# Ledger of designs, part 55: peptides against a protein of PDB entry 2MBZ

Target 1, 143 residues: chain A of PDB entry 2MBZ
Amino acid sequence: GINLTPEEKFEVFGDFDPDQYEEEVRERWGNTDAYRQSKEKTASYTKEDWQRIQDEADELTRRFVALMDAGEPADSEGAMDAAEDHRQGIARNHYDCGYEMHTCLGEMYVSDERFTRNIDAAKPGLAAYMRDAILANAVRHTP

## One batch from the design tools (peptide; made by RFdiffusion4, then SolubleMPNN)

Design b2_p16_8_s3 (from b2_p16_8, 8 letters changed)
Fold by OpenDDE base, seed 5:
Structure b2_p16_8_s3 (fold): chain B 143 residues (1-143), chain A 16 residues (1-16)
Amino acid sequence: as target 1 above (143 residues)
Amino acid sequence: SVRTAAGALAFLGGSL
């Protein structure tokens, strides 16, 4: 798992308990390349690394929320660029993430109620907006 | 928080 003390985990993730999902993650993704790559990359991550990842996620969330508040469509350049940054962030920090994989993740955000609930905590409808932006970004890069 | 939600997504999605 994450190579942090319980205290460090609390400092970085707050109320989120990553341990509660370890078994399900292994059951669903344990035999995938994505899982293996993620375990290999994150094995050496420090508290600082995890905090950086969380900060990047926070910034991206703020961007999407701002786009929604401004009424920008999910297929706008701004929304698609945010989706692209999301894809690249996954690739840098966790596992190779092509456009097909990214689209599958986007669909999961709206089909798994746990993802939807967690994402929409920032803003209602954010999960659907992200899914649509991810799809639009994939389409423009695979004409 | 937004940070907590983002962390939850990563684990649920198999990213971590």
Scores: peptide ipSAE 0.084, ipTM 0.777, DockQ to the pose 0.518
Fold by OpenDDE base, seed 3:
Structure b2_p16_8_s3 (fold): chain B 143 residues (1-143), chain A 16 residues (1-16)
Amino acid sequence: as target 1 above (143 residues)
Amino acid sequence: SVRTAAGALAFLGGSL
């Protein structure tokens, strides 16, 4: 799991506790390459590393919200670029994330109510917007 | 935030 004290976890993640899903994640994905890669990479992460990851996620959230507020379609260049940055961030921090994997993650954001609720806390409909941008980005990179 | 990072860890949120 995440090698942080309870206080450090609260400072970084606030009210969202990723550890509550550890058993479920292991049961569902424990035999995948993605899981193994993530465990290997994150084993050495410090509080500062996790904070960086949180900051990157917050920045992407702000970008998507700004695009929505501006009325930009989810298949706009700006939205697709944000989706691409999201994919690349996953690849750097956790595991190899191709376009197929990314589209699966996007679909999960709208099909799993837990994800939808957490994401839409920033703005109603954000999960659906992200999913659509992820799909559009995958399409433009998969002729 | 980690609410989106949870999906980045795997197909579900978790402390990977």
Scores: peptide ipSAE 0.096, ipTM 0.780, DockQ to the pose 0.249; fails the geometry check
Fold by OpenDDE base, seed 1:
Structure b2_p16_8_s3 (fold): chain B 143 residues (1-143), chain A 16 residues (1-16)
Amino acid sequence: as target 1 above (143 residues)
Amino acid sequence: SVRTAAGALAFLGGSL
C-alpha cells in the first residue's frame, strides 16, 4: 500500500483512503505488468510525491471542467491535449499507459459507478467528457 | 483530487 502515515494520507487525500481498494486492485490487475510497474514506482513515493500527483490531477480536472464550461467538444484539440496529458501523467507516475490502455481506463470511468461518482463530483458529466476526449485522443494518434 | 489520473491500478473510485 501507500507508505504514508494516517496523518499524511489525510493531508494528501482527505477522507479518501486509497488503501481500501488495495485488495480489489490486486484481484483485478495483480497479474498485469501495469500493476507491477505501479507497485515498483510508488513504493518509494514520499508524501510530497503523492501531493504532486494530487496537484496534477486537480489541475487536469480544472482544465477539463473549463473546457466543458466553454462548450468545447470532447474531440477538440484542447480536450484531446488534456487527455494526452492525462495519459502521460499516468505513464510518468504509475505505469506505461498506451492509447489502448488509456481508452480502457476511460471506459471504466463511465462504467464503474465509483469512478463516475468521484469524477463527476467536480462537474456532472465530467467522466463521460473525459472518456470521449480520451477516445478522441487515441484515435488521432492511431496511424 | 486525483479522480482520473491514477486509474484503476492506483486508486479505484477515481480518487487518485
Scores: peptide ipSAE 0.121, ipTM 0.789, DockQ to the pose 0.231; fails the geometry check
Fold by OpenDDE base, seed 4:
Structure b2_p16_8_s3 (fold): chain B 143 residues (1-143), chain A 16 residues (1-16)
Amino acid sequence: as target 1 above (143 residues)
Amino acid sequence: SVRTAAGALAFLGGSL
């Protein structure tokens, strides 16, 4: 769980409480290396760390939206670079994220309606765009 | 920013 006070959680995440999904995440991913790594890394995170992560995610969202608004294809260099930065951000903040793992996450963004709804709140179709960019980036980096 | 989908959804069985 997030080791922030309720007040700090509100300041960083607003009305959303990520701990609402703690049990589900443990049930689905509790036996994975990704889960273990994330628990180990985030255990020492401060409020400022979580805020930084949130800000980075916001910036990435705006970047993808801007690409969509500009009419850039999801397999454009710009979109693939954004996907790569996304992958690297996950690796820095949470767990080792290879290209296969990243594509699995992208598929989840469009298959789990909770992700789709939350992502598309920024722009309709954003989840699908991100999924496609993630896949394209993975393909270009796969021998 | 606050309550962004990318940050909040990191805990729904994956990351963003």
Scores: peptide ipSAE 0.087, ipTM 0.782, DockQ to the pose 0.388; fails the geometry check

Design b2_p16_8_s4 (from b2_p16_8, 6 letters changed)
Fold by OpenDDE base, seed 3:
Structure b2_p16_8_s4 (fold): chain B 143 residues (1-143), chain A 16 residues (1-16)
Amino acid sequence: as target 1 above (143 residues)
Amino acid sequence: SRRTAAGALAFASASL
């Protein structure tokens, strides 16, 4: 799991405890390469590493929200670029994330109510917007 | 179709 003190976890994640989902994740996806890669990669993460990851995610959230507020379609260049950055962020921090994997994640964001609720806390409909942008980005990168 | 790992779960749960 995440090797931080309760105080450090609060500083980074606030009222959210990601370790609450550790057992479920292991049960559902423990035999996947993605799980293995993520476990190995994050094992050495410090508080500063986790904070950076949160900051990157927050920035991307703001970017998507701004696109939505501007009325940009989810298949616009701006939205697809944001989706690409999201994919690359997953690849850097957790596991290899190709376009097919990314589209599967996008679908999960709208099909699992827990993800939808957490994402839409920033803006209603954000999860669906992200899913659509992720799909569009995958399509444009698939000749 | 395919859903995966602690990283993605933690990502969307705590942030984007």
Scores: peptide ipSAE 0.089, ipTM 0.756, DockQ to the pose 0.120; fails the geometry check
Fold by OpenDDE base, seed 5:
Structure b2_p16_8_s4 (fold): chain B 143 residues (1-143), chain A 16 residues (1-16)
Amino acid sequence: as target 1 above (143 residues)
Amino acid sequence: SRRTAAGALAFASASL
C-alpha cells in the first residue's frame, strides 16, 4: 500500500483517500498483472514520489480543461497528445498501459459514477472528454 | 490539502 503517515497522505492527496478503495480494488483486480506491477512499483515510493505523481496529474487535468475551454475537439492533436501523456504516465508510475488498457480505463471514467463525479469536479464533461481523447489517441496509433 | 479531479485519475491508475 501507500507507505505514508496519515498526515503525509492528507498533504499529498487531500480529501481523496485512496485507502478507502483498497479492499474493492483487491477484490476486483487483485489477480491481474496490472495490480501486481503497481504494488511492486509503488512499494518503494516516498512522499516526494507520490507528490510528483499528483503534480503530473494536476497538470494534465489543467491541460484538458484548457483544451475544453478553448473549444478544441477531443480528437484534436492537443487533446490526443494529452491522452498519450496520460497513458505514458500510467506506464511509468504504475503498470504497463497499452492502448487497449487505456481505452478500458477511459470507458471506466464514464461508466462508474464515482469516477465521473470526481473527475467532473474540475469541469463538467471532463470525464467524457478524456474518454473521447483516449479513444482518438488509440485510433491514431493503431496501424 | 486539496481534492482534485487528478485524485480520481490517480485512483484509476494507482489503485491497481
Scores: peptide ipSAE 0.086, ipTM 0.749, DockQ to the pose 0.569
Fold by OpenDDE base, seed 2:
Structure b2_p16_8_s4 (fold): chain B 143 residues (1-143), chain A 16 residues (1-16)
Amino acid sequence: as target 1 above (143 residues)
Amino acid sequence: SRRTAAGALAFASASL
């Protein structure tokens, strides 16, 4: 799992424990390239690395929320750019994430209630907004 | 392609 002490995990993730999903993730995705890449890449991550990843995610969340609050459509340039940054963040930190993979992740955000609940904690409907932005971003990059 | 939460799990679930 994540190579952090309990205190470090609390500092980075708070009450959320990503290791709670380790067994399920291995069972469902353990044979995928994404899983392998993620395990290889994150094996060397320090607390600082994990904190950076969380900070990046928080910034992106605020960005999407701001777009929603401003009434910007999910297929607006701003929303699509945020979706692109989300894709790039996954690619940089975890595993190769093309537009097709990203679209699949977007669908998971609205179809898996655990993801939906966690994402929508920031703002109701955020998961759906992200999914739509992710799809729009994929479309504009795949004419 | 298949959906996966392997890497993006903490990224998406812990925050976004």
Scores: peptide ipSAE 0.103, ipTM 0.764, DockQ to the pose 0.121
Fold by OpenDDE base, seed 1:
Structure b2_p16_8_s4 (fold): chain B 143 residues (1-143), chain A 16 residues (1-16)
Amino acid sequence: as target 1 above (143 residues)
Amino acid sequence: SRRTAAGALAFASASL
């Protein structure tokens, strides 16, 4: 799991406890390369590493929200670029994330109520917007 | 489907 003290976890994640999903994640994805890569990569992460990851996620969230507020479609250059940054962030911090994997994640964001709730906390419909942007970005990068 | 929540949870949780 995440090797942070309870205090550090609270500082980084607030009331969200990622460890609450550890068993489910292992059960569902424990046999995947993504899981292996994630465990290997994150095993050495410090509080500062996790904080950086959260900061990156927060920034990306703000970008998507701003795009939505501006009325930019999810298949706009801006939205697709944000989706690309999201994909690259996953790739850098967790596991190899190709466009097919990314689209699968996008679908999960709208089909798993837990993800939807967490994402839409920033803005209603954000999960759907992200999914659409992720799909559009994948399409433009797939000949 | 290759849906995987491993690691990606952090990105989704950042909005909380």
Scores: peptide ipSAE 0.098, ipTM 0.756, DockQ to the pose 0.109

## One batch from the design tools (peptide; made by RFdiffusion4, then SolubleMPNN)

Design b2_p17_1_s1 (from b2_p17_1, 8 letters changed)
Fold by OpenDDE base, seed 1:
Structure b2_p17_1_s1 (fold): chain B 143 residues (1-143), chain A 17 residues (1-17)
Amino acid sequence: as target 1 above (143 residues)
Amino acid sequence: TKTSAGALAFASAYLAP
């Protein structure tokens, strides 16, 4: 799990407990390269590292919400750029994340009600918007 | 929200690596 004290975890994640998914993640992905990469990278993460990751996620969420509020299509340059930043963030912080993997993640955001509920807490329809932006970004980067 | 952002981050990082 995340190597933080309960207090640190609360400060960074609040009411969201990422460790509650540890067993499920291991069961589903424990034999994948992505899982191994993530475990290797995050093993040395400090509270500051996790906070940075949360800050990046917050910023990205705000960007997508702002785009939606402005009426920007999910396949706009702005939305696709946000999706690209999302992909790069995953790659930087956790595991190699190609465009195919990213599109799979985007689809999960709308097909798994847990993700949909959590994401849409920021704005209804955000998960779908992100999925569409992720797909559009993948398409524009596919030769 | 913070919770949503966190969920997004960890969804990407952990639940679907």
Scores: peptide ipSAE 0.177, ipTM 0.787, DockQ to the pose 0.638
Fold by OpenDDE base, seed 2:
Structure b2_p17_1_s1 (fold): chain B 143 residues (1-143), chain A 17 residues (1-17)
Amino acid sequence: as target 1 above (143 residues)
Amino acid sequence: TKTSAGALAFASAYLAP
């Protein structure tokens, strides 16, 4: 699990408990390269690292919400750029994330109701918007 | 929300296809 004290976890994640998903994640994805890479990479993460990751996620969420509020299509340059930044963030922090992988993650956001609900807590339809932006970004980068 | 951001982060981190 995440190597933080309960107090540190609260400071970083608040009411969100990432450890509640550990067993399920291991059961579903424990044999994947992505899982192994993530476990290896995050093993050395400090509280500051986790906080940075949360801050990046917050910023990205706000960015997508702003795009939606502005009525920007999910295949707009702004939305696709946000999707690209999301992909790159995954690559930096967790595991190698190509466009195909990213597309699959986008599909998960709308197919797993738990993630849909959690993501859409920021704005209804956000998960679907992100999925569409991710797809568009993947298409423009795939010859 | 913070929860949604956290969910997004960990979806990306651990829930790969």
Scores: peptide ipSAE 0.178, ipTM 0.785, DockQ to the pose 0.663
Fold by OpenDDE base, seed 3:
Structure b2_p17_1_s1 (fold): chain B 143 residues (1-143), chain A 17 residues (1-17)
Amino acid sequence: as target 1 above (143 residues)
Amino acid sequence: TKTSAGALAFASAYLAP
């Protein structure tokens, strides 16, 4: 799991508790390459590493919200670029994330109400917007 | 709006079938 003290976890994640999902993730995908890669990468992560990941997520969230507020379509260049950055961020921090994998993640954001509720806390409809941008970005890169 | 970095980070790490 995440090798942080309870105090450090609170400082980085606040009210969000990633540990509550660890058993479910292991049960569902513990034998996949993605899971293996993620465990190998994150095993050495420090508090500063996790904070960086949170900061990157914050920035990306703000970016998507700004696009939505501006009325930019999810298949706009701006939205697709944000989706691409999201994909690359997953690849750097967790596991190899191709366009098919990314599309599957996007679909999960709207099909699993836990993800939808948490993501939409930033802005209603954000999960759906991200899913659509992810799909559009995948299409333009896999003609 | 309220940023949810934890939610997005979790979404990135949580695998999909």
Scores: peptide ipSAE 0.169, ipTM 0.782, DockQ to the pose 0.479
Fold by OpenDDE base, seed 4:
Structure b2_p17_1_s1 (fold): chain B 143 residues (1-143), chain A 17 residues (1-17)
Amino acid sequence: as target 1 above (143 residues)
Amino acid sequence: TKTSAGALAFASAYLAP
């Protein structure tokens, strides 16, 4: 779990409680390399580290929303570049994230109602837009 | 929103610590 006090968790995550998903995540991913890598990396994270991760996610969210508002297709260079940055952010902060894994995550954003609802809180359709951008980015990087 | 940003961060991995 996240090694922060309840107050620190509130300051960083607000009304989003990552702890409520711990058991489910362990059940679904506990035997994967990604889970192991994430546990090992995040074990040393401070409040500052978690805040940075949230800030990066917020910036990426705003970036995608801006693309949508501008009418840019999800397979535009701008959207695909944002998706690539997203993938690299996962790799930097959590676990090795190849294009196949990233595509699977994108699909989860639209297939798991919880993620769809939470992501779309920023803008309706954002989860689907991100999924499409992630897929397009993966395709353009596949030989 | 802050909540959506947090959700995205964890959706990126769906791997909670």
Scores: peptide ipSAE 0.180, ipTM 0.784, DockQ to the pose 0.501; fails the geometry check

Design b2_p17_1_s2 (from b2_p17_1, 7 letters changed)
Fold by OpenDDE base, seed 4:
Structure b2_p17_1_s2 (fold): chain B 143 residues (1-143), chain A 17 residues (1-17)
Amino acid sequence: as target 1 above (143 residues)
Amino acid sequence: TRTSAGALAFASAYLAP
């Protein structure tokens, strides 16, 4: 779990409580290398680390929203670059994230209503836009 | 927002923090 005080958790995550998903995550991912890597990486994270992760997520959200507002296709170079940065962010902070894994995550964003609802809180259709950008980015990097 | 950032961070990893 996240080794922060309740106050620190509130400061970083606000109304979102990642701990409520811990049991489900363990059930779904507990036997994967990704889970192991994430547990190992995050075990040493400080409040500052978690805040950085949140800031990166916020920046990425704003970036995708801006692309949508500008009418840029999800397979535009800008959207694909944002997807690539998303993939690399996962790799830095949590676990090795190849393009296949990334596309699977993208599909989950639109197939799991909880993810869709949470992501689309920033902008309706954001989850689908991200999924499409993730897929496009994966395709362009596949020989 | 913090909520949106948190949601995306969770969605990105979908692993126990």
Scores: peptide ipSAE 0.178, ipTM 0.787, DockQ to the pose 0.475
Fold by OpenDDE base, seed 3:
Structure b2_p17_1_s2 (fold): chain B 143 residues (1-143), chain A 17 residues (1-17)
Amino acid sequence: as target 1 above (143 residues)
Amino acid sequence: TRTSAGALAFASAYLAP
């Protein structure tokens, strides 16, 4: 799991508790390469590392919200570029993330209510917007 | 936005397709 004190976890994640899902994740994906890579990478992460990851996610969230507020379609270059940055961030911090993998993650954002609700806390419809941008970005890179 | 950022990071890091 995440090797942080309860106080550190609150500071980084707030009211979101990632440890709540540890058993479910292991049960569903414990034998996948992605799971293995993520566990190996994050095993050494410090509070600063986790904070950096959250900051990157927050910045990306703000970027998508700004695109939505500006009325940019999810298949615009701006939205697709944001999706590409998201994919690359996953690759750096967690596991190898190709376009098919990324598309599956995007679909999960809208199909798992737990994630939809939390993502949309920033802006209603954000999860769907991200999913659509992720799909569009995948299509343009894998025609 | 901590919750939303956390949820996004969690989806990317823990739940594989």
Scores: peptide ipSAE 0.176, ipTM 0.795, DockQ to the pose 0.672
Fold by OpenDDE base, seed 1:
Structure b2_p17_1_s2 (fold): chain B 143 residues (1-143), chain A 17 residues (1-17)
Amino acid sequence: as target 1 above (143 residues)
Amino acid sequence: TRTSAGALAFASAYLAP
């Protein structure tokens, strides 16, 4: 799990408690390479590391919202670049994330209502927009 | 929002690997 004090966790994650999903994540993905990589990488993470991850997520969210507000299609260069940055962020912070994996994640964002409602808290339809951008980005990188 | 961004981060990192 996340090796932060309760206070540190609150400071970084606020009302979102990632630990509430630990058991489910382990049950669903505990035997995957991705899970093992993530566990190994995050084991040494400090509060500052987690905060950086949150900041990156915040920035990415704002970026996608701005694209939507501007009317940029999900398959625009801007949206696909944001999706690419998302993929690379996962790769740096957690586990190797290829384009196929990324598209699977995108589909989960719209198929699992928990993810959908949490993502769409920033803007209705954001999860679907991200999924579409992720797919488009994967397509352009898979000639 | 911070909550949604956090959810995104952990969705990508934990619930989807």
Scores: peptide ipSAE 0.178, ipTM 0.791, DockQ to the pose 0.649
Fold by OpenDDE base, seed 2:
Structure b2_p17_1_s2 (fold): chain B 143 residues (1-143), chain A 17 residues (1-17)
Amino acid sequence: as target 1 above (143 residues)
Amino acid sequence: TRTSAGALAFASAYLAP
């Protein structure tokens, strides 16, 4: 699991406990390359690394919310750029994330109610907006 | 919120690779 003390975990994740998902994630994805890559990369992560990841996610969330509030279409340049940054962030921090994988993640955000509820906590419809932006970004980067 | 940020990060990394 994440090599942080309970106090450090609270400082970084607050009320969100990633450990509660470890068993389910292993059961669902334990045999995938993405899972193995993520475990290898994150094994050496410090508290500062995890905090950076949280900060990046928070910034991205605010960025998408701002786009929605401004009425920008999910296939706007701004929304697609945010989706691209999201994809690249996954690639840097966790596992190789191509456009196909990213599209699959986007679909999961709207098909798994747990993801939808957690994402939409920031703004109703955010998960669907992200999914659409991810799709648009994938389309513009694929032949 | 921090919870929402965490959910997004781990949704991408763990809950669905």
Scores: peptide ipSAE 0.181, ipTM 0.791, DockQ to the pose 0.621; fails the geometry check

Design b2_p17_1_s3 (from b2_p17_1, 7 letters changed)
Fold by OpenDDE base, seed 3:
Structure b2_p17_1_s3 (fold): chain B 143 residues (1-143), chain A 17 residues (1-17)
Amino acid sequence: as target 1 above (143 residues)
Amino acid sequence: TKTSAGALAFAAAYLAP
Protein backbone atom coordinates (compact mmCIF):
# COMPACT_ATOMS: atom_id res chain seq x y z
CA GLY B 1 0.00 0.00 0.00
CA ILE B 2 0.84 3.67 0.12
CA ASN B 3 3.22 4.30 2.99
CA LEU B 4 1.84 7.62 4.22
CA THR B 5 0.28 8.69 7.48
CA PRO B 6 -3.47 9.30 7.46
CA GLU B 7 -2.79 13.02 7.58
CA GLU B 8 -0.34 12.87 4.67
CA LYS B 9 -2.78 10.79 2.64
CA PHE B 10 -5.48 13.38 3.25
CA GLU B 11 -3.15 16.18 2.21
CA VAL B 12 -2.43 14.43 -1.10
CA PHE B 13 -5.64 12.57 -1.92
CA GLY B 14 -8.30 14.32 0.14
CA ASP B 15 -11.24 12.12 1.05
CA PHE B 16 -10.19 9.49 -1.49
CA ASP B 17 -8.36 6.50 -0.02
CA PRO B 18 -6.57 4.50 -2.70
CA ASP B 19 -5.76 1.74 -0.21
CA GLN B 20 -9.42 0.77 -0.06
CA TYR B 21 -8.95 -0.78 -3.52
CA GLU B 22 -5.77 -2.72 -2.76
CA GLU B 23 -7.44 -6.09 -2.27
CA GLU B 24 -9.56 -5.73 -5.39
CA VAL B 25 -6.54 -4.71 -7.48
CA ARG B 26 -4.53 -7.67 -6.23
CA GLU B 27 -7.39 -10.05 -6.92
CA ARG B 28 -7.94 -8.77 -10.46
CA TRP B 29 -4.40 -7.97 -11.58
CA GLY B 30 -2.00 -9.50 -9.07
CA ASN B 31 -0.51 -11.91 -11.60
CA THR B 32 0.21 -9.29 -14.29
CA ASP B 33 3.51 -7.64 -15.14
CA ALA B 34 1.88 -4.25 -14.78
CA TYR B 35 0.92 -4.96 -11.18
CA ARG B 36 4.42 -6.17 -10.38
CA GLN B 37 6.04 -3.12 -11.96
CA SER B 38 3.73 -0.74 -10.14
CA LYS B 39 4.29 -2.34 -6.75
CA GLU B 40 8.05 -2.32 -7.21
CA LYS B 41 8.20 1.25 -8.48
CA THR B 42 5.81 2.85 -6.00
CA ALA B 43 7.31 1.09 -2.98
CA SER B 44 9.91 3.85 -2.71
CA TYR B 45 7.57 6.77 -3.36
CA THR B 46 7.48 9.60 -0.86
CA LYS B 47 4.67 12.02 -0.10
CA GLU B 48 6.29 14.39 -2.58
CA ASP B 49 6.26 11.71 -5.27
CA TRP B 50 2.56 11.05 -4.76
CA GLN B 51 1.85 14.77 -4.75
CA ARG B 52 3.70 15.13 -8.06
CA ILE B 53 1.63 12.34 -9.57
CA GLN B 54 -1.54 14.05 -8.32
CA ASP B 55 -0.42 17.38 -9.76
CA GLU B 56 0.33 15.80 -13.14
CA ALA B 57 -3.10 14.20 -13.21
CA ASP B 58 -4.77 17.47 -12.24
CA GLU B 59 -2.94 19.28 -15.02
CA LEU B 60 -4.05 16.74 -17.60
CA THR B 61 -7.60 16.98 -16.30
CA ARG B 62 -7.58 20.74 -16.75
CA ARG B 63 -6.14 20.29 -20.22
CA PHE B 64 -8.89 17.90 -21.28
CA VAL B 65 -11.58 20.12 -19.77
CA ALA B 66 -10.20 23.09 -21.68
CA LEU B 67 -10.31 21.11 -24.92
CA MET B 68 -13.91 20.12 -24.27
CA ASP B 69 -14.88 23.70 -23.43
CA ALA B 70 -13.27 24.84 -26.67
CA GLY B 71 -15.31 22.30 -28.62
CA GLU B 72 -12.30 20.36 -29.84
CA PRO B 73 -13.17 16.83 -30.94
CA ALA B 74 -11.74 13.96 -28.92
CA ASP B 75 -9.87 12.87 -32.05
CA SER B 76 -8.32 16.30 -32.54
CA GLU B 77 -4.56 16.67 -32.44
CA GLY B 78 -4.83 18.47 -29.12
CA ALA B 79 -6.93 15.78 -27.49
CA MET B 80 -4.78 12.96 -28.87
CA ASP B 81 -1.64 14.70 -27.61
CA ALA B 82 -3.17 14.97 -24.16
CA ALA B 83 -3.99 11.27 -24.30
CA GLU B 84 -0.41 10.52 -25.30
CA ASP B 85 0.88 12.50 -22.32
CA HIS B 86 -1.50 10.54 -20.11
CA ARG B 87 -0.11 7.26 -21.45
CA GLN B 88 3.47 8.40 -20.93
CA GLY B 89 2.66 9.53 -17.40
CA ILE B 90 1.39 6.07 -16.54
CA ALA B 91 4.55 4.60 -18.03
CA ARG B 92 6.80 6.86 -15.95
CA ASN B 93 4.97 6.48 -12.67
CA HIS B 94 3.48 2.98 -12.65
CA TYR B 95 4.13 0.46 -15.42
CA ASP B 96 4.88 0.01 -19.10
CA CYS B 97 1.78 1.26 -20.85
CA GLY B 98 1.46 0.46 -24.53
CA TYR B 99 -1.37 1.62 -26.72
CA GLU B 100 -3.37 -1.56 -26.24
CA MET B 101 -3.12 -1.26 -22.48
CA HIS B 102 -4.03 2.41 -22.66
CA THR B 103 -7.12 1.62 -24.71
CA CYS B 104 -8.18 -0.93 -22.10
CA LEU B 105 -7.80 1.70 -19.40
CA GLY B 106 -9.92 4.12 -21.39
CA GLU B 107 -12.68 1.54 -21.68
CA MET B 108 -12.55 1.00 -17.94
CA TYR B 109 -13.07 4.73 -17.38
CA VAL B 110 -16.50 4.48 -18.97
CA SER B 111 -17.48 0.94 -17.97
CA ASP B 112 -16.72 1.17 -14.23
CA GLU B 113 -19.06 3.72 -12.69
CA ARG B 114 -16.60 4.40 -9.88
CA PHE B 115 -14.09 5.73 -12.39
CA THR B 116 -16.74 7.53 -14.41
CA ARG B 117 -18.10 9.31 -11.34
CA ASN B 118 -14.68 10.36 -10.11
CA ILE B 119 -13.49 11.59 -13.51
CA ASP B 120 -16.72 13.37 -14.36
CA ALA B 121 -16.52 15.29 -11.10
CA ALA B 122 -14.30 17.68 -13.05
CA LYS B 123 -16.71 17.89 -15.98
CA PRO B 124 -19.66 15.74 -17.08
CA GLY B 125 -18.65 13.55 -19.99
CA LEU B 126 -14.92 13.85 -19.33
CA ALA B 127 -14.43 10.09 -18.94
CA ALA B 128 -16.01 9.42 -22.32
CA TYR B 129 -13.99 12.23 -23.88
CA MET B 130 -10.77 10.80 -22.48
CA ARG B 131 -11.67 7.30 -23.67
CA ASP B 132 -12.30 8.59 -27.17
CA ALA B 133 -9.06 10.57 -27.20
CA ILE B 134 -7.13 7.55 -25.92
CA LEU B 135 -8.58 5.39 -28.68
CA ALA B 136 -7.86 7.97 -31.36
CA ASN B 137 -4.29 8.36 -30.15
CA ALA B 138 -3.80 4.60 -30.18
CA VAL B 139 -5.14 4.35 -33.73
CA ARG B 140 -2.85 7.05 -35.10
CA HIS B 141 0.16 5.33 -33.54
CA THR B 142 -0.80 1.84 -34.72
CA PRO B 143 -0.99 2.03 -38.52
CA THR A 1 -11.33 18.78 1.29
CA LYS A 2 -9.44 18.06 -1.93
CA THR A 3 -10.84 16.39 -5.00
CA SER A 4 -8.66 13.54 -6.20
CA ALA A 5 -8.11 13.50 -9.93
CA GLY A 6 -4.72 12.03 -9.19
CA ALA A 7 -6.27 9.39 -7.01
CA LEU A 8 -8.56 8.58 -9.87
CA ALA A 9 -5.63 8.33 -12.23
CA PHE A 10 -3.93 6.18 -9.65
CA ALA A 11 -7.01 4.04 -9.27
CA ALA A 12 -7.22 3.77 -13.03
CA ALA A 13 -3.59 2.81 -13.39
CA TYR A 14 -3.82 0.59 -10.34
CA LEU A 15 -7.10 -1.20 -11.01
CA ALA A 16 -6.97 -1.61 -14.76
CA PRO A 17 -3.92 -3.62 -15.88
Scores: peptide ipSAE 0.167, ipTM 0.779, DockQ to the pose 0.482; fails the geometry check
Fold by OpenDDE base, seed 5:
Formats: C-alpha cells, structure tokens, sequence
Structure b2_p17_1_s3 (fold): chain B 143 residues (1-143), chain A 17 residues (1-17)
C-alpha cells in the first residue's frame, strides 16, 4: 500500500482511501507489467511525491473543465493536448502508458460507475469528455 | 485537508485501474 502515515495519507487524499482498492487492483492487474512498474515506482514515493501527483491531477481536471466550459470540442487541439499530458503523467508516475492502454482507461472511465461518479464530481459529463479526448489524441498519433 | 474532485478522480484512475 501507500507508505504514508495515517495523518499524511489524510492530508494528501482526504476522505479517499486508495488502499481500499488494493485487493481489487491486485486481483485485476496483479499479473500485468503495469502493476509491477507501479509498485516499483511508488514504493519510494514520499508524501511530497504523492502531493505533487494530486496537484498535477487537480490542474489537469481544471484544464478539462475549462475546455468544456469554453465549448471546445473533445477533439480540439486543446483537449487532445490535455489528454496527451494525462497519458504522459501516467507514464511518468506509474507505468508505461501507450495509446492502446490510454484508450482502454478512457473506456473504463465511462463504463465503470465508480470512475464515472468520481470524475463527474468535478463536472457532469467530464468522464465522457475525457474519454473522447483520449480517443482523439490516440487517433492523431496513430499512423 | 479537503479532498478535491480532481484528486479523487485521478487518484482512483491511477491507483485503481
């Protein structure tokens, strides 16, 4: 799990406890390279590392919300660039994330109610918008 | 500390694929 004290974990994640999903993640992903890479990378993460990751996620969320509020299509350059930054953030912090993997994650955001609910807490329809942007970004990078 | 919607969303996305 996350190697933070209970207080540190609360400061970073608040009411969300990522360790609640440890068993499910192991069951679904335990035999994948992504899981191995994530465990290797995050094993040394400090509170500051986790906080940075959350800050990056918050900034990206605000960016997508702003795009939606401005009426920018999910296949706009701005939305696709945000999707690319999302992909690169996953790759930097957790595991290698190619366009195929990213597309699969995007589909999960709209097909798993837990993800949809969590994402749409920022803005209704955000999960679908992100999925569409992820797909568009993958298409433009696929020859 | 208050947990933002973005933090919840992306923590779940990154940590619980």
Amino acid sequence: as target 1 above (143 residues)
Amino acid sequence: TKTSAGALAFAAAYLAP
Scores: peptide ipSAE 0.174, ipTM 0.786, DockQ to the pose 0.283
Fold by OpenDDE base, seed 4:
Structure b2_p17_1_s3 (fold): chain B 143 residues (1-143), chain A 17 residues (1-17)
Amino acid sequence: as target 1 above (143 residues)
Amino acid sequence: TKTSAGALAFAAAYLAP
């Protein structure tokens, strides 16, 4: 799991505890390359690393919300670029994330109510917007 | 209490391959 003290975890994640999902993630994806890569990469992460990851996630959330508020389509260049940055962030911090993997994640964001609820806490419909942007970004990068 | 949008989306983005 995340090797931080309870106080450090609160400073980084607030009331959200990612470790609550550890058992389920292991049960569902423990035998995948993605899980292995994530465990290997994050094993050495410091509090500062986790804070950076959260800051990046916050920034992307704000970016998508701003696009929605501006009325930009999910298949706009701005939305697709945000989706690409999201994909690259996952690849950099956790596991190899190709476009197929990314589209699968996007679909999960709207099909699993827990993820939808968590994402839409920032703005109603954000999960669907992200899914659509992720899909559009994948399509434009298809040879 | 602190609850950021990034923290809430963490599992969806990074925990589920």
Scores: peptide ipSAE 0.161, ipTM 0.777, DockQ to the pose 0.393
Fold by OpenDDE base, seed 2:
Structure b2_p17_1_s3 (fold): chain B 143 residues (1-143), chain A 17 residues (1-17)
Amino acid sequence: as target 1 above (143 residues)
Amino acid sequence: TKTSAGALAFAAAYLAP
């Protein structure tokens, strides 16, 4: 799991404990390259690294919310660029994330109620908006 | 401050490859 003290975890994640999903993740994706890459890459992460990742995620969330509030379509350049940044962030921090993988993640955002509920806590429909932006971004980058 | 959406986005990347 994440190599942080309980206090550090609280400082970074608050009430959210990512390690609570460790068993489920192992069962679902333990044999995938993505899982292996993530474990290897994050093994050396410090508290500051995790904090940066959280900050990036929060910033991107705010960016998507702002796009929605402005009425920008999910297939707008702004929304697709945000989706691209999301994809690249995953690639930098966790595992190689191609467009197909990214679209699969987007689908999960709307298919797994746990993700939908928590994402939409920022704004109703955000998960669907992100999924649509992710798909649009993938399409524009697919020959 | 951190948000639930941000935490979940993290979870999506980290815990749902």
Scores: peptide ipSAE 0.169, ipTM 0.785, DockQ to the pose 0.476

